Peptides against a protein of PDB entry 6J07. Designs and how they scored, part 69

Target 1, 107 residues: chain A of PDB entry 6J07
Amino acid sequence: GQRGWFCGSVSQDLRQFWVAEGGTISDPRAADFLFSCDASHPDTLRIYQSLDYIEDNATVFHAYYLSAVANAKIKNSVALGHFILPPACLQKEIRRKIGSFIWEQDQ

## One batch from the design tools (peptide; made by RFdiffusion4, then SolubleMPNN)

Design b2_p21_3_s2 (from b2_p21_3, 11 letters changed)
Fold by OpenDDE base, seed 3:
Structure b2_p21_3_s2 (fold): chain B 107 residues (1-107), chain A 21 residues (1-21)
Amino acid sequence: as target 1 above (107 residues)
Amino acid sequence: SELDELLEKLKKRAAELEKKY
């Protein structure tokens, strides 16, 4: 099964969608997918500060991915890699290289 | 650059997850 962790910044609707699609909700240590809508949220910051993340054993994704999947109706049509949520301190530099993040374009 | 390497690693992780599930 797909185990996901959710930052407090993620809406209940997206969490419910995850479960409805067969996912389970777990603590970040057991989760394969870490979802957040705010890189500066305390929950997400704890992830970035964790040993697992520092050692490149964890990846945080923007929960907007789930919204995109829901809208697309086809999961495989949405690339998870486009929704990587890096730490806030790196986002400015990343935007200079690849442009604005997908979740920022709909704002 | 090191940032590029980080991004590549993250993309690789994402691809692995997509392949797994």
Scores: peptide ipSAE 0.207, ipTM 0.763, DockQ to the pose 0.508
Fold by OpenDDE base, seed 1:
Structure b2_p21_3_s2 (fold): chain B 107 residues (1-107), chain A 21 residues (1-21)
Amino acid sequence: as target 1 above (107 residues)
Amino acid sequence: SELDELLEKLKKRAAELEKKY
């Protein structure tokens, strides 16, 4: 089963969608998928500061991925890699390189 | 660059997760 953790910045609707699609919700240490809508949220910041993240054992994704999947109705049509949520301190530089993030384009 | 390496690393991890689930 797919285990996910959700930052407090993620809506209950997206959490419910995750569960409806067969996912379970767990603490960040047990989760394979870490979802957030705000890189500056304290919950997300704790992830970035964790040993798991620093040691490259964790990845944070923008929860908008779930919305995109829900709208597409085909999970495989949405690339998870496009929804990587990097720390805020890196986002400006990343935007200069690859452009605005998908979740920013759709808002 | 270091940023490129980081992005590549992150994307690889994402791809692994997509294949696993």
Scores: peptide ipSAE 0.211, ipTM 0.766, DockQ to the pose 0.559
Fold by OpenDDE base, seed 4:
Structure b2_p21_3_s2 (fold): chain B 107 residues (1-107), chain A 21 residues (1-21)
Amino acid sequence: as target 1 above (107 residues)
Amino acid sequence: SELDELLEKLKKRAAELEKKY
């Protein structure tokens, strides 16, 4: 099944949704998907500093993806790639290029 | 999509930055 890790910034509701959809929760090294709601959270920072991430073997996604999937009429309408959560140091540059992140638009 | 490709490139850039610091 799909193995996911969750930053402490992610609500229990979203974690429960992940499990309800067939996912399992694991440590970051074993996880295929890494979810966070805060690039500046210590848990997420540790991911960015890890060898797996530095070697481009890991990707952090904003957990709002799960909320979007849960609320979507058509599941395929939610693109995971739009929910990549980059380190805070790059977010300003990204916003200049593509505009506000999708998880910021619905707030 | 083009957006996805851009984000992927930026992800790689992020990794490079993390290597630098």
Scores: peptide ipSAE 0.093, ipTM 0.645, DockQ to the pose 0.095
Fold by OpenDDE base, seed 2:
Structure b2_p21_3_s2 (fold): chain B 107 residues (1-107), chain A 21 residues (1-21)
Amino acid sequence: as target 1 above (107 residues)
Amino acid sequence: SELDELLEKLKKRAAELEKKY
């Protein structure tokens, strides 16, 4: 099964979609997928400050990934790697390297 | 650079998760 953690910034609809697609919700230490819509949210900041994240054992993804999957209907047509949500302090430099984030383009 | 290394680590993690599920 797919275990996911959700920041408080993620809507209930996206959480429900995750569960409907066979996912379960767990604490961030047990989860393989960490979803957030706000890199500055206290919940997400705690992830960035955790040992798991510092030791490169955790990755935060923008929850818009789930919306994109729901809209596409085909999961493998949406690349998870395009939805990595880095800490706010790194986003400006990352945009210079790889371009604007997908969730920003649709807004 | 340090940023490039971070991005590669993150992308690698994402790819591993996609293969697993």
Scores: peptide ipSAE 0.208, ipTM 0.762, DockQ to the pose 0.476

Design b2_p21_3_s3 (from b2_p21_3, 6 letters changed)
Fold by OpenDDE base, seed 4:
Structure b2_p21_3_s3 (fold): chain B 107 residues (1-107), chain A 21 residues (1-21)
Amino acid sequence: as target 1 above (107 residues)
Amino acid sequence: SELDEYLERQKKLAEELEKKY
């Protein structure tokens, strides 16, 4: 099954949607999907500081991905790669390259 | 650049996840 971890910054509604869609919630070590709404949240910061992340074996996604999936007519039309949530220290330069993040556009 | 490589690695991880599920 799809195993996900959630930062404390993610609403219960989005967590419930994940479970409703067949996902399970696990610790970050066991999870394939790491969701957060705040790159500066202590929970997320611990992910960025983990060996898995430093060694490029983990990706944090903005939980708005789940909202996008929930609202999409065709759920598989939402690209997960568009919702990569990088550390705060990298976001400015990333915005310079790719523009504003999707979750910022819809807010 | 290092940032470009970082982004490519992250995108690849995302694509791999999409293939799994």
Scores: peptide ipSAE 0.620, ipTM 0.926, DockQ to the pose 0.502
Fold by OpenDDE base, seed 2:
Parts: sequence; structure tokens; C-alpha cells
Structure b2_p21_3_s3 (fold): chain B 107 residues (1-107), chain A 21 residues (1-21)
Amino acid sequence: as target 1 above (107 residues)
Amino acid sequence: SELDEYLERQKKLAEELEKKY
């Protein structure tokens, strides 16, 4: 089963959607999917500071991914990779490279 | 660049997750 962790910045609605789609909610260490809506949230910062993340074993995704999936006919039509939520210190440079993040465009 | 490498690693992880599920 798909195991996800959610930052406190993620709405309950998105969490509920995850569960409704068959996902479970776990602690960050057990979860494969880490969702956040705020790279500066303390919960997310702890992820960035974790050994799993530092050692390239974890990725934080913007929870807007779930909203996009919910609105799509096919889940696979939404690329998870487009919703990588990088640390705040990298976002400016990333925007210069690939443009504004999807969640910023739609909100 | 280091940023490019970071992005590549993160993209790879995302792809692996999608393959897994």
C-alpha cells in the first residue's frame, strides 16, 4: 500500500483524498510519499534536515499534486515529478531554471 | 551543476515512486 506523510500545512481534505484513494498515513520514516504545502513549515524543515533526505532517499512533494490527481481522469496523467517541493533556499534558482512551480501558477 | 544534480536526483526518486505504485 501507498504510505504517505503529511505536513501540518496540508489540508484535511487532501489527507482524506489520499486515504480515500487507498493510501495510508504514516510517520516520515515509514512513508514513501511526503506531502507538504510549505517548505518553510517546521514539519517540512525537519524532513529536509533528516538523514533520509540528506542522503537522497526522500523527496518532498507539494500536496497540490493530490488535488491535480483528483481533477484528472487518469492518475498517471499527472506527473509526480512536477510537484517536487524543494527547500526554500533552492526555490529561487529553480524558478529561474524551470519556471514557476505548478502550485504557484494555479493558486 | 549542483542544482542540476539535485533536481535530477529528486526527479529520479519521483519516477521510482511512480513505478512502485
Scores: peptide ipSAE 0.622, ipTM 0.926, DockQ to the pose 0.529
Fold by OpenDDE base, seed 5:
Structure b2_p21_3_s3 (fold): chain B 107 residues (1-107), chain A 21 residues (1-21)
Amino acid sequence: as target 1 above (107 residues)
Amino acid sequence: SELDEYLERQKKLAEELEKKY
C-alpha cells in the first residue's frame, strides 16, 4: 500500500483525497511519500533535518501534486518530479535555474 | 554543480516512486 506522511500545513481535503485513492497515513520514517505545503513549517523542517533526507533517501513533495492529480484526466499527465519541495535555502537558486515552482504559478 | 546534483538525485527518487506505484 501507499504510505504517506503529511505536514501540518496540508489541508484535510488533500489528506482525505489521499486516503480515498487507497493511501494510508503514516509517520515520516515509514512513509514512502512525504507531503508538505510549506518548506518552513516545523514539521517539514524536521524532515529536512532527518538522516533519511540528508542521506538522499527521502524526498518532500508539495501537496499541490494531489490537487493536480485530482483534477487531471489522466494521472500520468502529472509528473511527481515537478512537485519536489526543496528546503527554503535552496529555492531562490532553483528558481533562477528553472523558474517559478508549479505551485506558485497561477496563484 | 552541487545544486544540479541535488536536483538530479531528487528527481530520480521521484521517478522510482512513480515506478513503484
Scores: peptide ipSAE 0.622, ipTM 0.927, DockQ to the pose 0.504
Fold by OpenDDE base, seed 1:
Structure b2_p21_3_s3 (fold): chain B 107 residues (1-107), chain A 21 residues (1-21)
Amino acid sequence: as target 1 above (107 residues)
Amino acid sequence: SELDEYLERQKKLAEELEKKY
């Protein structure tokens, strides 16, 4: 099964959707998917400081991905790579390269 | 650049996850 970790910034609704789709919730070390809605949240900051992340073995995704999947006709139509949530210190430069993040476009 | 390399690595990880599940 798909194992996911959730930052405290992620709503209970999105967590419930994950479980309803067959996912399980685990601690960051056991999770394959790391979800957050706030790069500055203490929970997320701890991920960025972890060895797995520093050693390029982990990626944080914006939980809006789950909302996009829930609303999509076909799951594969939503690209996970478009929902990478980088540390706050990199976001401005990344926006200049790729444009506004998907989760910011509907704000 | 370092940022480009970072993004490439992260995107590869995302693709691997999508292939796995």
Scores: peptide ipSAE 0.622, ipTM 0.927, DockQ to the pose 0.502

Design b2_p21_3_s4 (from b2_p21_3, 8 letters changed)
Fold by OpenDDE base, seed 3:
Structure b2_p21_3_s4 (fold): chain B 107 residues (1-107), chain A 21 residues (1-21)
Amino acid sequence: as target 1 above (107 residues)
Amino acid sequence: SELDELLRRLKELAEELEKKY
């Protein structure tokens, strides 16, 4: 199965898509995937401060991934790895290395 | 499901990529 946690910053439409694709929604501790649209949202900050995240046992993904999957012609053409959402304090350094994040490119 | 398998594999790859930063 696929268990997902969603930050309050994620729209209901994206949550519904997750469920429609066979996913379930759970608390962060039980979730296989953590989705957020805002690294500075209190919900996401709590994840970054959690022991699981600090010990590299958790990864947060930008929920725009789900939108990309929903609109893709080929379902496996969207790389989840491109949607890692790091803490805000690290994003500037990452942008210098790999460029702007995918969810920022249409802005 | 095949979707579940794909997501699991992509998560693994994502974590490997994350370690580079």
Scores: peptide ipSAE 0.032, ipTM 0.568, DockQ to the pose 0.059
Fold by OpenDDE base, seed 1:
Structure b2_p21_3_s4 (fold): chain B 107 residues (1-107), chain A 21 residues (1-21)
Amino acid sequence: as target 1 above (107 residues)
Amino acid sequence: SELDELLRRLKELAEELEKKY
């Protein structure tokens, strides 16, 4: 199964989509996928400070991934890897090297 | 630097996840 955790920054619509697609919602420790829309949100910051994240056993994804999947005719056409949400301290450098994040391009 | 190392690891992870998902 797909267990997901959601930062408070994620809309209820995206959470409902996750459940509608067969996912379940869990706490961060039990979750297979961590979703957030704000790297600076306190919920997300706690993830970045967690032992699981520090030890590279957890990855935070931007919840816009779910929106992209919902809007895609082919679900597998959306690459999850493009939606990794890094800590704010890394984002500027990443943008300089690989360009703007996907969730920022339509804003 | 530590920042560079974190960036490297993130890029590698992104590449792996792109192939897997």
Scores: peptide ipSAE 0.063, ipTM 0.618, DockQ to the pose 0.261
Fold by OpenDDE base, seed 4:
Structure b2_p21_3_s4 (fold): chain B 107 residues (1-107), chain A 21 residues (1-21)
Amino acid sequence: as target 1 above (107 residues)
Amino acid sequence: SELDELLRRLKELAEELEKKY
């Protein structure tokens, strides 16, 4: 199975969808996927400050990915890579280079 | 992969910011 960690900023609905799709919920160290809806949330900040993240062994994804998958006609049409959630301090420059994030476009 | 490409781009941006500050 797929193991996921969730920031406190992620709704219970999205967590339930993850489990319904066969995922399990774990601590950040054991998780294969890290989900957050807020780069400035204390839970997410702790991830960014962790050794695993600093050493580029961890990636945080915006939990809106799960919403996109849930609503997609074809589930494999949603690309996980488009939902990377970088630290807040980098987001302004990233938007300048890549454009607005997907989760911002659909709000 | 598409994920790898995005990660690469993010890392490049991070490095650029680190050099400027």
Scores: peptide ipSAE 0.054, ipTM 0.589, DockQ to the pose 0.078
Fold by OpenDDE base, seed 2:
Structure b2_p21_3_s4 (fold): chain B 107 residues (1-107), chain A 21 residues (1-21)
Amino acid sequence: as target 1 above (107 residues)
Amino acid sequence: SELDELLRRLKELAEELEKKY
């Protein structure tokens, strides 16, 4: 099974979808995947400040990935790598370098 | 710069994850 941690900014619906797909919910240290909908949320900020993240051993993903998977006709068409959620202070420059984030495009 | 290096790392990570998942 896949273990996921969820920021408080993530809806219960998305959490339930994760579990329905066979995932489990765990603390950040045990999690294989870290999900958030807000880079500025205190829960997410604590991840960015953690040693695991600073040492590039952790990655935060936007939870909209789960919505995209749920709605995709072809499940393999949703690339997790497109949903990396970087710290808020870096997002503006990242948009200039690699383009707007997918969750922003679908709004 | 440090920022450019971070951006490069993020892009590389995204590509790796795209291949894996």
Scores: peptide ipSAE 0.059, ipTM 0.610, DockQ to the pose 0.283

Design b2_p21_4_s1 (from b2_p21_4, 10 letters changed)
Fold by OpenDDE base, seed 2:
Structure b2_p21_4_s1 (fold): chain B 107 residues (1-107), chain A 21 residues (1-21)
Amino acid sequence: as target 1 above (107 residues)
Amino acid sequence: SELDKQLEEARKLFRKIIEEV
């Protein structure tokens, strides 16, 4: 499915793009995709602290994924896995091992 | 769907990353 939840940090434009592409907007418990632009935003923090997230049933993605998809010349050329948005406490170590996040490079 | 497949693969990738951190 294409049920998405959006943190308050995500612009209305990106939300509208999601809907225009066939997605729907739902609460985080019903959503398949969770989007945020800020790992420290209260909305996102509530996700990280939720039982679903702790039990590894939820994943937060940076909403820049939607922007990348919108600008891609080849459909499906953007990998969702490159846009995982982990809690701030894990980001430093992840950068060390995997490298800088895509949204940090392109913005 | 393709998006659902990407979601599954993303979750698997994240689990691997976290295990290595």
Scores: peptide ipSAE 0.337, ipTM 0.837, DockQ to the pose 0.553
Fold by OpenDDE base, seed 5:
Structure b2_p21_4_s1 (fold): chain B 107 residues (1-107), chain A 21 residues (1-21)
Amino acid sequence: as target 1 above (107 residues)
Amino acid sequence: SELDKQLEEARKLFRKIIEEV
């Protein structure tokens, strides 16, 4: 399935790209993919506080993934796993272990 | 689908990352 939820921090252009590629837009509880550009946005914070997320049944991805896919010559060259967007409280520790996030490197 | 496969791999990766933090 390609049901996606989008934080208010995500541009309309990226939402339109998702739909153009065959995706649909739904509420977070029905969505297969959750996209955000801001871990501190109220919409995203509500996701992190939800039971689905706490119980490890949901994953939030940085919407920059969609931009990367749109601009890639080979779509398979963009790995969704590189765009996991964890809560702000975990990001500092993750950077220490793994390094800077890909969207931070490209900006 | 390819996207579903990527989602599965992403979730596996995230679990590993969280275990290391």
Scores: peptide ipSAE 0.334, ipTM 0.837, DockQ to the pose 0.553
Fold by OpenDDE base, seed 4:
Structure b2_p21_4_s1 (fold): chain B 107 residues (1-107), chain A 21 residues (1-21)
Amino acid sequence: as target 1 above (107 residues)
Amino acid sequence: SELDKQLEEARKLFRKIIEEV
């Protein structure tokens, strides 16, 4: 399904794009996809603390994924897996291991 | 769907990343 939840850090434009592409917006528990632009935002922090997330039944993605998809010149050139947004406590180590996140490279 | 497939792949990737970190 295309049920998405959006952190308050995500712009209305990206939310509208999701809906325009056939997605729906729901609460975190009902959502298949969780989008955020800020791992430190209270909304996102609540996700990281949720039972679903702790039990590995939820994944947070950086909403920049939607922007990348919207602007992609080549179909399927944007991989969702490249936009996993981990908790801040893990980001330093991840950057050390695999480099900077894709949304940071475009800043 | 393609999106569901990507979600599954992303979750697998994340689990792998977490195990390596």
Scores: peptide ipSAE 0.338, ipTM 0.838, DockQ to the pose 0.527
Fold by OpenDDE base, seed 3:
Structure b2_p21_4_s1 (fold): chain B 107 residues (1-107), chain A 21 residues (1-21)
Amino acid sequence: as target 1 above (107 residues)
Amino acid sequence: SELDKQLEEARKLFRKIIEEV
C-alpha cells in the first residue's frame, strides 16, 4: 500500500506531493511508510520508542526522498533505501561506517 | 507495487547496516 505518516518536521509541500502521487496519509500504526526530516523531533522520537519500531516492524525514512523523486529525471532512479533515517544515537556510527547521509550532502 | 518492493529492499538494507555498526 501507499499509506504514509508524516512527522511535523515535514513540509506541507512534500505531504501534498505524496498525495498527488497516489499516496494517503494515516496514523503511524496504519502507515506503510514513515517520513521525517528530523530524527530528534518529538513525533519521530515517539516512533523510535514504539513497539512496532523496536520489534523491527517499522522503518523511518527521510522525507527528502520525496523531494528527490519529484525532481528525478529518470523513473525509478531514486532508491528509497538511501533515505533510511535511523535514530540519532546510531547516526554517528553509521556515518563512520558508510559515510554521510544523502540529505546532508545537498546542503 | 514498485514502492512496496523498494520498501522491502530498504528494510533489508537497514538490517544489514545495523548489523555492521
Scores: peptide ipSAE 0.339, ipTM 0.839, DockQ to the pose 0.549

Design b2_p21_4_s2 (from b2_p21_4, 8 letters changed)
Fold by OpenDDE base, seed 3:
Structure b2_p21_4_s2 (fold): chain B 107 residues (1-107), chain A 21 residues (1-21)
Amino acid sequence: as target 1 above (107 residues)
Amino acid sequence: SELERQLEEARKLQREIIESV
């Protein structure tokens, strides 16, 4: 399914877009897609601290993915994998090895 | 669906990213 959870850091517009595209909104345990705009937001921190996440059964994505999809001119040109949002404590090392995150480049 | 497929691929990618750190 397309059940999504949204951190409080995500705008209402992006949430509405998700629903308009056929998604539903649920609590984080029921959600398949977890969206956030801030890895340090308390809502997102709770995800990173959850057993589901620790046991590698959850992935947080930057909600900018939805903006990119909404503005895409080519169907399926936006890859969800480019928007993985890791915990803040890991981001510095990840940027060092992989490069800046796509949402940082487009800000 | 395509989105669900991308989710699965993203999960694999996350594991690779985390393990590389």
Scores: peptide ipSAE 0.540, ipTM 0.913, DockQ to the pose 0.576
Fold by OpenDDE base, seed 4:
Structure b2_p21_4_s2 (fold): chain B 107 residues (1-107), chain A 21 residues (1-21)
Amino acid sequence: as target 1 above (107 residues)
Amino acid sequence: SELERQLEEARKLQREIIESV
């Protein structure tokens, strides 16, 4: 299924794109895909604090993924894994080891 | 689906990332 949850930080346009592409919108516990534009947003913080996330049963993705998909010239050229949005407390170390996040590069 | 496949791959990647930090 394509059940998605959206942080309040995500624009309505991106939510509408998700639905237009066949997705549905659900609460975070029922959703398969969790989207956010802000790891420090209260909605997203609640995800990181949830049992599902702590037990590694959930992943938050930066909603810029949807924008990238919408604008992609080549089908399947956008990899979801490149848009994993980790908790803010981990991002600095991740950037040090892996480099800047894609959504930061494209700004 | 392809999206679901990518989700599974992303889950694996997340574990690797978090464990590396």
Scores: peptide ipSAE 0.539, ipTM 0.913, DockQ to the pose 0.576
Fold by OpenDDE base, seed 5:
Structure b2_p21_4_s2 (fold): chain B 107 residues (1-107), chain A 21 residues (1-21)
Amino acid sequence: as target 1 above (107 residues)
Amino acid sequence: SELERQLEEARKLQREIIESV
């Protein structure tokens, strides 16, 4: 299944889209897909501090992925990997190496 | 599923990104 968790920073519209596309919503420990719109949100920070994340068993994705999927004309044209949302402490270095994040380009 | 495949690929990418920092 497609078990997802959503930070409080994610709109209800995106959550509803996830469900409409066949996803379910669960707690962070049960979820395989973790979505957030804010790396500094307390909900997301708790994920980064969790054992699962520290042990590299979890990945947080920017929920803008769902919006991109919703607007895509070609199925599977949106790569989930482009929406990895790392902790804030790593973002500056990542931007230096690979450029600005996709969700920042549409602001 | 395709999404699960993408998740696995994303996890690999995350490791690469973190290790490169």
Scores: peptide ipSAE 0.540, ipTM 0.913, DockQ to the pose 0.570
Fold by OpenDDE base, seed 2:
Structure b2_p21_4_s2 (fold): chain B 107 residues (1-107), chain A 21 residues (1-21)
Amino acid sequence: as target 1 above (107 residues)
Amino acid sequence: SELERQLEEARKLQREIIESV
């Protein structure tokens, strides 16, 4: 399914786009896709602290993914894996190893 | 679906990234 949860940091426009593309909105426990624009937002922090996340059963994605999909001219040209949003405490080391995050480059 | 496939691949990638840190 395409059940998504959204952090309060995500705009209504992006939420509406998700629904328009066939997605549904649910609570984080039921959701397949977790979207956030801020790894330090309280909503997102609760995800990182959840049992599902600790047990590696959840992944948070930067909601800019949806914007990229909306603006893409080539179908399937946007890879979800490029938008993994890790906890803030890990981001510096991740940038060192795999480079700057795509949403940082496009801003 | 393709999106669900990408989700699974992303989860694998997340594990690899975190383990490498």
Scores: peptide ipSAE 0.540, ipTM 0.913, DockQ to the pose 0.578

Design b2_p21_4_s3 (from b2_p21_4, 8 letters changed)
Fold by OpenDDE base, seed 4:
Structure b2_p21_4_s3 (fold): chain B 107 residues (1-107), chain A 21 residues (1-21)
Amino acid sequence: as target 1 above (107 residues)
Amino acid sequence: SELEKQLEEARKLFREILESV
């Protein structure tokens, strides 16, 4: 399915795009895809603290993925895996090893 | 679906990343 949850940090435009592309919006426990624009937002923090996330049954993605998809000229040129949004405590280490996140590069 | 496939791939990638940090 394409059930998505959205942090309050995500714009209505991106939410509407998700729905327009065939997605539905659900609460985080029912959602297959979790989107956020802010790892420090209370909504997102609650996800990171949830049992599902701790047990590696949930993944948070930066909602900029949806923007990238919407603006992509080449189909399938945007990989969801490039938009994983880890907890803030891990971002520094990940950035050190892998480099800056895509959503940071495009700003 | 394609998106579900991407989700699976993303999750695998994240696990790999976590193991490397």
Scores: peptide ipSAE 0.401, ipTM 0.868, DockQ to the pose 0.547
Fold by OpenDDE base, seed 2:
Structure b2_p21_4_s3 (fold): chain B 107 residues (1-107), chain A 21 residues (1-21)
Amino acid sequence: as target 1 above (107 residues)
Amino acid sequence: SELEKQLEEARKLFREILESV
């Protein structure tokens, strides 16, 4: 399915785009996709602290993915894996290993 | 679906990244 949860940091426009593309919006427990624009937002922090996340059953993605998809001219040119949004405590080390996050480069 | 496949691959990638840090 395409059930998505959205942090309060995500604009209504991006939420509407998700729905327009065939997605639905649900609570984080039922959601297949978790979107956020801020790893430090209380909504997102609750995800990182949840049992599902701790047990590696959840992944948070930066909602800029949806913007990239909306603006892409080539179908399937945007990879979801490029938009993984890890907890703030891990971001520095991840940047060291794989480079700066894509949303940081485009913004 | 394609998006579900991307989700699976993304999760796999994240696990690999975490193991390397």
Scores: peptide ipSAE 0.403, ipTM 0.868, DockQ to the pose 0.549
Fold by OpenDDE base, seed 1:
Structure b2_p21_4_s3 (fold): chain B 107 residues (1-107), chain A 21 residues (1-21)
Amino acid sequence: as target 1 above (107 residues)
Amino acid sequence: SELEKQLEEARKLFREILESV
């Protein structure tokens, strides 16, 4: 399935793009894909605290992924894995090990 | 689907990242 949940931090334009591409919008418990633009937003924090996330059954992605896909010149050139949005407490360590996040580089 | 395949790969990557930090 292509069911997505969106944090309140995500614009309506990106939500509409998801639907236009064949996706549906669901609550976080039913969603397969979770999108956010802010790891500190209350909506996203609730995801990180949920049992599904703690048990590694959920992953949050930065919604900038959808923007990148929309603007991509080559099909399948955008990798979802590059847009993982970890909790704020992990971001500093991840940047140290892997490098700056792609959405930060393009800002 | 391709997106579901990417999701699977992304989840695997995140687990690997978590193990590295």
Scores: peptide ipSAE 0.403, ipTM 0.869, DockQ to the pose 0.549
Fold by OpenDDE base, seed 5:
Order: structure tokens, then C-alpha cells, then sequence
Structure b2_p21_4_s3 (fold): chain B 107 residues (1-107), chain A 21 residues (1-21)
């Protein structure tokens, strides 16, 4: 299945889109897909601090992925991997290596 | 599923990024 968890920073519209596309909403421990719009949000911080995340069993994605999918004309043209939302402590180094994140380019 | 495939690919990519950092 497509079990997702959503940080409080994610709009209801994006959550509804997830469900409309066949996803379900669950708690972080049960979810396979974790979505957030803010790496500094308390909900997201709790994910980063969780054992599942520390043990590399969880990945947080920026919810802008869902918006991109909703607006895409070609199926599967939006790569989930481009929307990985790492902890703030890693973002600077990642930007140095691969450039700015996609969600930052639309500001 | 396709999304699960993307998830696996994303996780692989993230690990690669972390190793390069």
C-alpha cells in the first residue's frame, strides 16, 4: 500500500491529493512515505530524532513532490528522489554538492 | 508498486548523497 504520514506543515490539499491518488494516512511508525514542508517543524524534527530514522529505516520527503505530481503532464516524470528533505544540519553540505533543492527554486 | 519503486530509488540516492558528503 501507499501509507503516508504528514507533518503539520503540509496543507490539507496535499493530504487530500495523496488520498485521492490511492494513498492512506497513518502514524509515522506505520507509514512508508513521510511528507513535510518544513525540516524545522517540531513534527519533522521528531521524525529525524526517531530510531527508525536514525537506523535508516525512514526517509522524509518534501510535500512539494505531491504538488509537482499533481501538475505533471507525463506520468512518472516527477522523481521522488529529488524531493528528499534532510535535516537542517545536512542541507548546507548537500546544497554544496548538488545545488539548491527544488522546492527552494520556486520561491 | 511504482511509488514503492521510487521510494527505494530515492532511499538509494539519499544514501549515496550522504556517503559523498
Amino acid sequence: as target 1 above (107 residues)
Amino acid sequence: SELEKQLEEARKLFREILESV
Scores: peptide ipSAE 0.402, ipTM 0.867, DockQ to the pose 0.540

